# Ledger of designs, part 191: peptides against a protein of PDB entry 2FGR

Target 1, 331 residues: chain A of PDB entry 2FGR
Amino acid sequence: SSVTLFGIVDTNVAYVNKDAAGDSRYGLGTSGASTSRLGLRGTEDLGGGLKAGFWLEGEIFGDDGNASGFNFKRRSTVSLSGNFGEVRLGRDLVPTSQKLTSYDLFSATGIGPFMGFRNWAAGQGADDNGIRANNLISYYTPNFGGFNAGFGYAFDEKQTIGTADSVGRYIGGYVAYDNGPLSASLGLAQQKTAVGGLATDRDEITLGASYNFGVAKLSGLLQQTKFKRDIGGDIKTNSYMLGASAPVGGVGEVKLQYALYDQKAIDSKAHQITLGYVHNLSKRTALYGNLAFLKNKDASTLGLQAKGVYAGGVQAGESQTGVQVGIRHAF

## One batch from the design tools (peptide; made by RFdiffusion4, then SolubleMPNN)

Design b2_p21_3_s3 (from b2_p21_3, 12 letters changed)
Fold by OpenDDE base, seed 5:
Structure b2_p21_3_s3 (fold): chain B 331 residues (1-331), chain A 21 residues (1-21)
Amino acid sequence: as target 1 above (331 residues)
Amino acid sequence: SAREEAIRARLAELLANPKIE
């Protein structure tokens, strides 16, 4: 049996030129290159190729010392693994997000990530962004000649909001091909939630692919999210992402990513372009900088996620520029 | 350089599986 303590502390100076009032925000933020975290994990060899595992992980907020507390909401799982793959019990990334966010060159954090995994409809569920779930059972296959898959189900446990009686139920999975420089995946998910106290289904389909050319990596995502409401019509968003990364000077990495969010319910688009650079000072410590531009059109009010500084929206049709410069340390 | 390669390899491992060494 083993127990490993691990973590990341990622803290930055961040700036956005517009908030909801049109004013600039700046200060010390968190999680610009990777999400800051503290965790415990371990495994036990049970013999015959069977292993037991546990994983407990919570987010760290370096700017305020976790003033709102610490929890294991990032992951709290027990697992069995072997030649059959891995079964996990507990709160975790849902299989769809676990696989499909891997194509985001900005690690699903900071001001540059793909923001498609979002609560697009003012859903009242705790995890209406489609990223994690409580009460989750997950299964991941081994990799067979490149082919792999993951499936998950989360129990609603009769959670109710208004007239919605199955809030938090998740069912989803992905199929993937991962072989050498190529990765490609298809994910499907449905989550039960509520909007305005009424039962709503959050349907999600995501395609992802990447190819590593050695000198550069290309990555892409195509996603549709649909909040199906009994009253008021569907809230649909089509999200697109294309990114490239390349090593620079042996220990550096440059990243460029574009995303388009076509918000059908408000007939409005948002465009995100992010340039990032990471400089590895060691195997554990990096400096980084991100520059992001978010152009909202028409009724779109999206904001960059400068966690710890400003993560709210902007005025309709306004553009936002964000900058992060920080230190990431892993232990 | 060999150092740069080692840093890259280890960083990839740490990002996937951060741990205290």
Scores: peptide ipSAE 0.016, ipTM 0.390, DockQ to the pose 0.139; fails the geometry check
Fold by OpenDDE base, seed 3:
Structure b2_p21_3_s3 (fold): chain B 331 residues (1-331), chain A 21 residues (1-21)
Amino acid sequence: as target 1 above (331 residues)
Amino acid sequence: SAREEAIRARLAELLANPKIE
């Protein structure tokens, strides 16, 4: 059996030119290139091609030393794996987010990521962003000539909010083709939640693809998220992303990503464009910089996620510019 | 919270004598 201690400490200086009051915010932030984390993982060979595994991972907030505490809410799984694939028990990324966020060139963190995996409807569930789930059972297939899939189910355990029952129930999965430079995936998920104390289904469909040309990589996402409410109509968002990355000088990487969030319930769009650069000082340590511009139209109030500095919204129809410059260290 | 404190305590124990293989 083996046990590995691992982690990432990613801390930055961040600036956004507007908060909800129209004022600038700046300071020391976290997780600009990769989410800061501390984890333990290990495997045990059980013989016959069967392995047991565990994974415990929590987020680190380097700016305040985890003043709000530490937990294993990023992942807390036990697993069995073999020729049949892998079964996981415990809180984790849901299969849809695990696969489909892999097409985000900004690693689903900082001010540049695709923000489609979001609570678009003031859902009252803890994980209404569609990223993780409690009480989760997941299964991941092996790769069969490029084809692979993942499935998950999370128990609601009769959790209620208002008149809504079954809160926290998740069912979802993806199918994918991963072969050499090509990756393509389709994900479907439904999560039960509440909005205004009333039962609501969060439906999600996501298509992702990427191709690595060697000199550059292209990546794209198409997503629809729909909060189906019994009263008041559906809250639908169509999200689009297109990104490119290229190696620079053997030790650097430049990234450019555009996203569009078409918020149908308020008939409002938001446009996000981000330029990023990573400079590898070693295999473990990098410097990075991100420059992001978010343009809200009409009633849209989206804000860039400068974690540790400001991650709230802005006034309706306002634009926001964000900058992060930081150090990432992996161990 | 009590739960957070318990987690922190256990983590501290693990970090004090990590098994790295």
Scores: peptide ipSAE 0.000, ipTM 0.293, DockQ to the pose 0.129
Fold by OpenDDE base, seed 1:
Structure b2_p21_3_s3 (fold): chain B 331 residues (1-331), chain A 21 residues (1-21)
Amino acid sequence: as target 1 above (331 residues)
Amino acid sequence: SAREEAIRARLAELLANPKIE
């Protein structure tokens, strides 16, 4: 058996030119290039091609030293793996987010990531962003000539909010083809939640693809999220992303990503464009910079996620510019 | 429990002595 301690400390200076009051915010932020984390993992060979595993991972907030505490909310799983694939028990990324966020060139963190995995409807469930789930059982297949899949089910454990029952129930999965430079995936998920104390289904469909041309990588996402309320109209968002990355000078990487969020319930769009650069000082340490522009139209109030500085919305129809410059260290 | 204390002690040891492979 082995136990490995691992982590990332990523801290930055961040600036956004507008908050909800129209004022600038700046300070020390976290997780601009990669989510800061501390984890423990290990495996045990049980013989016959069977392995046991565990994974415990929590987020690190370097700006305040985790003043609100440390937990393993990122992942807390025990698993069995072998020729049949892997079964996981415990809180984790749901299979859909685990696979489909891999197409985000900004690693689902900082001011540049695809923000489609979001609570678009003021859902009252703890994980209504569709990223993780409690009480989760997941299964991942091996890769068969490029084809692979993942499935998950999370128990609601009779959680109620208002008149809504089954809150927190998740069912979902993906199918994918990963072969050489090509990756393509389709994900489907449904989560039970509540909006305004009323039962609501969060339905999600996501298509992702990427191709590595050697000199550059192209990546894309198409997503629809729909909160189907028992009373009231559906809250639907169509999200689109297209990104490219390229190595620079052997030690650098430049990234450009565009996203569109078409918020149907308010008939309003938001446009996000982000330029990022990573400079590798070593295999473990990098400097990085991100520059992001978020343009809200009409009633849209989206804000860039400058974690540790400002992650709230802006006034309706306002644009926001964000900058992050930081250090990432992996151990 | 004694087991919980042992686990905490081991975690503390791991955090104090990170083996960077």
Scores: peptide ipSAE 0.007, ipTM 0.337, DockQ to the pose 0.163
Fold by OpenDDE base, seed 4:
Structure b2_p21_3_s3 (fold): chain B 331 residues (1-331), chain A 21 residues (1-21)
Amino acid sequence: as target 1 above (331 residues)
Amino acid sequence: SAREEAIRARLAELLANPKIE
């Protein structure tokens, strides 16, 4: 049996040139290169190739010392694993996000990540971004000659919002091929939620792929999200991402990622481009810098996610520039 | 150096196996 305490403290100085009022914001932010976290995990060998596991993980906010408290909302699972794969019980990344966010070269955090996993429709569910779920049962297969899959179901537990029932129900999964330098995945998910107190289905399809050329890695995502409403029509977003990363000078990594968010319900596009650099001081400690540009067109109001400084939207059709410079330490 | 090798190994790991966070 083992128990491991682990974590990341990632804190930065961040700047964005525009908020919702058109004013700049700057200060100390968190999680610019990696999400800051504290966790406990462990395993027990039960014999016969069967293992029990637990994982408890919460987000750390280094700028205010977790003034709003600490919880295990990142992950709180118990699991059984073996030759059959792994079954997890508890709040976690849903299988679709767990797999498909792996193609994001900015680790789904800071001002540079793919923002397709989003609540595009003012959904009233707590996890309408499609990233995590409460009351989740997940199953992950072993890797069979490159082929692998994951499936999940989250119970709604009769949660209601307005006239909507089954809020928080999730069903989804992915199939993938991971072999050597190649990774490719297809994910499908549906989540029950509410918009304006009315039942809404959040449907998601995501295709991801990456290839590691040794000297550089290319990664891409194609995603469609639909908030299917009985009244008012569907809220559809097509999201696209292409990224590249490469080692620099033996201890550095440069990243460049572009994303397009085609927001069909408002017939508006947003373009995101981010340049990132990580300088490794050790295996555990890095300096990093991110420079991001977000161009909103027409009615688009997307904002860069400078956590701890400003993560809100901007005025319609406005562009935003963001900078993060920080330290990441893993333990 | 051993330190440089450890850093290079970490970079290779990051490129090959990006952590979902």
Scores: peptide ipSAE 0.018, ipTM 0.480, DockQ to the pose 0.023

Design b2_p21_3_s4 (from b2_p21_3, 12 letters changed)
Fold by OpenDDE base, seed 5:
Structure b2_p21_3_s4 (fold): chain B 331 residues (1-331), chain A 21 residues (1-21)
Amino acid sequence: as target 1 above (331 residues)
Amino acid sequence: SARAEAIAARLAELLANPVIE
């Protein structure tokens, strides 16, 4: 048996030029390159290729010392694994997000990430961003000549919001091909939630692909998220991402990523472009800088996610520029 | 495209009728 303590402390100085009032915000933020975390994990060899595992992981907020407390909401799983793959029980990334966020060159963190995994409809469920679920059972296949898959189901446990039942139910999965420099995946998910106290289904389809050319990596995402409402019509967003990364001088990595969010319900688009650089001082410590530009059109009010400084929206049709400069330390 | 939407709709239907209630 083994137990490993692990974590990341990522803290930055962040700036955004506009908040909801049109004012600038700046200060000390968290999780600019990687999500700050503290975790415990371990495995037990049960013989015959069977292993038991546990994983407990929570987010760290270095700017305020976790003033709102600490929990294991990132992951709290027990698992069995072997030649059959892995079964996980407990709160975790849902299979779709676990696989499809891997194509985000900004690791789903900071001001540069793909923001498609979002609550686009003021859904009232706790995890209406489609990233994690409570009461989750997940299964992941082994990799068979590149082919792999993951499936998940989360129990709603009769959670209700307004007249909506089954809130928090998740069903979803992905199929993928991962072989050498190539990765490609298709993910599908449905979550039951509520909008305005009324039952709503959050449907998600995501395609992802990446190719590592050695000198550079290309990555892309295509996503449709649809909140299906009986009243008021569907809230549909088509999200697109294209990114490139390249190693620099053996110690650095440069990243450039573009995303488009076509918000159909408000007939409005947002464009995001982010330039990032990571400089590795060691295996465990890096300096980083991110520069992001978000252009909202028409009724779009999206804001960059400068966690710990400002993660709210902006005025409709306004553009926002964000900067993060920070230190990431892994242990 | 209409074809992509049809595929998405079919997949959504499969998800809307889960095996596990």
Scores: peptide ipSAE 0.000, ipTM 0.346, DockQ to the pose 0.013
Fold by OpenDDE base, seed 1:
Structure b2_p21_3_s4 (fold): chain B 331 residues (1-331), chain A 21 residues (1-21)
Amino acid sequence: as target 1 above (331 residues)
Amino acid sequence: SARAEAIAARLAELLANPVIE
């Protein structure tokens, strides 16, 4: 058996020019290039190609030393793996987010990531962003000539909010083709939640693709999220992303990503453009900088996610500029 | 280069887990 301690400490100086009051915010933020984390993981060879595993991982907030505590909400799984693939039990990324977020060139963190995996409808469930689930069973296939898949089911355990009685139930999965420079995936998920105390289904469809040309990588996402309320109209968002990255000088990477969030329920769009640079000082340490522009139209109030500084919304129709400059260290 | 590949491989592993919103 083996046990590995691992982690990332990512801390930055961040600035956004507008908050909900129209004022600037600045300070020390976290997780600008990668989510800061502390984890334990290990495997046991059971013979015959069968392995047991565990993974415990929590988020680190370097700016305040985890003043609100530490937990393993990022991942807390036990698993079996072998020629059949991998089965996981415990809180984790749901299969859809695990696969489809991989096409985000900003690694689902900081001010530059694709923000489609979001609670678009003031859902009252803890994981209504579609990223993780409690009480999750997941299965991942091996890769067969490029083809692979993942499936998940999370138990609601009769959790109730208002009149909703199946809150937290998740069912979803993806199919993918990963071969050489090409990756493409389709993900489907449904999560049961509540909005205004009423049962609501969060339906999600996501397409992702990337191609590595060697000199540059292109990546794209297409997503529809729909909160289907028992009473009231659907809350639908169509999200689009296109990004490119390229190595610079053998030790750097430049990234450019655009996203569009078409929020149908409020007939409003938001446009996000982010330029990022990572400079690798070593295999474990990097400097980085991100510059992001978010343009809200009409009733849109989206804000850039400068974690530790400001991650709230802005006034309707306002634009926001964000900057992060930081250090990422992995161990 | 071998160095660039090693860095990229390590980074890919580290980037596998996205943020909790």
Scores: peptide ipSAE 0.006, ipTM 0.346, DockQ to the pose 0.027
Fold by OpenDDE base, seed 3:
Structure b2_p21_3_s4 (fold): chain B 331 residues (1-331), chain A 21 residues (1-21)
Amino acid sequence: as target 1 above (331 residues)
Amino acid sequence: SARAEAIAARLAELLANPVIE
């Protein structure tokens, strides 16, 4: 058996030129290159190729020392694994987000990530961004000549909001091909939630692909998220991402990523472009900088996620510029 | 270089579960 203590402390100085009032915000932020975390994990060999595992992981907020407390909301799983793959019980990334966020060159973190995995409809469920779920059972296949898949189901446990009676139920999965420089996957998910106290389905379809050319990597995402409402029509967003990364001098990485969010319910688009650089001082410590531009059109009010400084929206049709410069340390 | 490879391998591990809520 093994038990490993692990973590990341990622803290930055961040700036955004506009908040909801049109004013600049700046200060000390968290999780600009990687999400700051503290975790415990371990495995036990049960013989015959069977292993038991556990994983407990919570987010760290270095700017305030976790003033609101600590929890294991990032992951709290027990698992069995073997030749059949892995079964996980507990709160975790849902299979769709676990796989499809891997194509985000900014690792779903900081001001530069693909923001498609979002609550687009003021959903009242706890995880209406489609990233994690409570009460989750997940299964991940082995890799068979490149082919792999993951499936998940989360119990609603009769959670109600307003007249909605199945809030928190998730069903979803992906199929993928991962072989050498190529990765491609398709994910499908549905979550039960509520909007305005009424039952709503959050449907998601995501296609991702990447190719590593050695000198550079290209990555892309295509996503549709649809909150299906009985009254008021569907809230649909089509999200697109294209990114490139390249190693620099053997110890650095440069990243450029573009995303488009076509918000159909408000007939408004947002454009995001992010330039990032990571300088590895060691295998555990890096300096990084991110520069992001978010252009909202028409009624769009999206904001960059400068966590710990400002993660709210802006005025409709306003553009936002964000900067993060920070240190990431892993242990 | 060996250093670059070691750094890259560690970074890949660190970035395996980076998703924020």
Scores: peptide ipSAE 0.006, ipTM 0.324, DockQ to the pose 0.027
Fold by OpenDDE base, seed 4:
Structure b2_p21_3_s4 (fold): chain B 331 residues (1-331), chain A 21 residues (1-21)
Amino acid sequence: as target 1 above (331 residues)
Amino acid sequence: SARAEAIAARLAELLANPVIE
């Protein structure tokens, strides 16, 4: 049996030029290049090609030393794995987010990530961003000549909000082809939630692809989220992302990513463009900088996610500029 | 929360006294 302690401490100085009041925010933020985390994991060989595993991971907030406490909400799984693949029990990334966020060149964190995995409809469920689920059973296939898949189901456990009685139920999965420089995936998910106390289905479809040319990597996402409400009509968002990354001088990486969020319910678009640079001081330590610009049109109020500084919205139709400069250390 | 504190305390204990089996 093995037990591994692991983690990342990522802390930055961050600035955004506008909050909801139109004022600047600045300070010490967290998780600008990678989500700060502390975890324990291990495996046990059970013989016959079967292994047991556990994974416990929580977020670290270096700016305040986890003043609000520590938990394992990032992942808390027990698993069995073998030639058949892996079965996981416990809170985790849902299969769709686990796979499809891998195409985000900004690692689904900081001011530059693809923000499509979002609660677009004021859903009242805790995980209405479609990223994680409680009470989750997941299955991941092996990779067969590039082909792989993942499936998940989360129990609602009769959780109710208003008249909604299946809140937190998730069903979803992906199919993928991962071979050499090419990755492509299609994900489908449905999550039960509530909006305004009424039962709502969060439907999600996501297509992702990337190609590594060696000298550069291209990555893209196409996503539709639809909060299907019995009353008030559907809340639909089409999200698009295109990004490129390239190694620089053997010790650095530059990233450029664009995203468009077409928010159909309010007939409003938001445009996000982010330039990032990572400088590796070692295998474990990096300096990084991110520069992001978010333009909201019409009724759009999206804000950049400068965690620890400001992650709220802005006034309708306002633009926001964000900067992060930080240190990432992995152990 | 009490639960968070308990988890933190246990984690601290594990970090202070790692057992590798």
Scores: peptide ipSAE 0.000, ipTM 0.293, DockQ to the pose 0.072; fails the geometry check

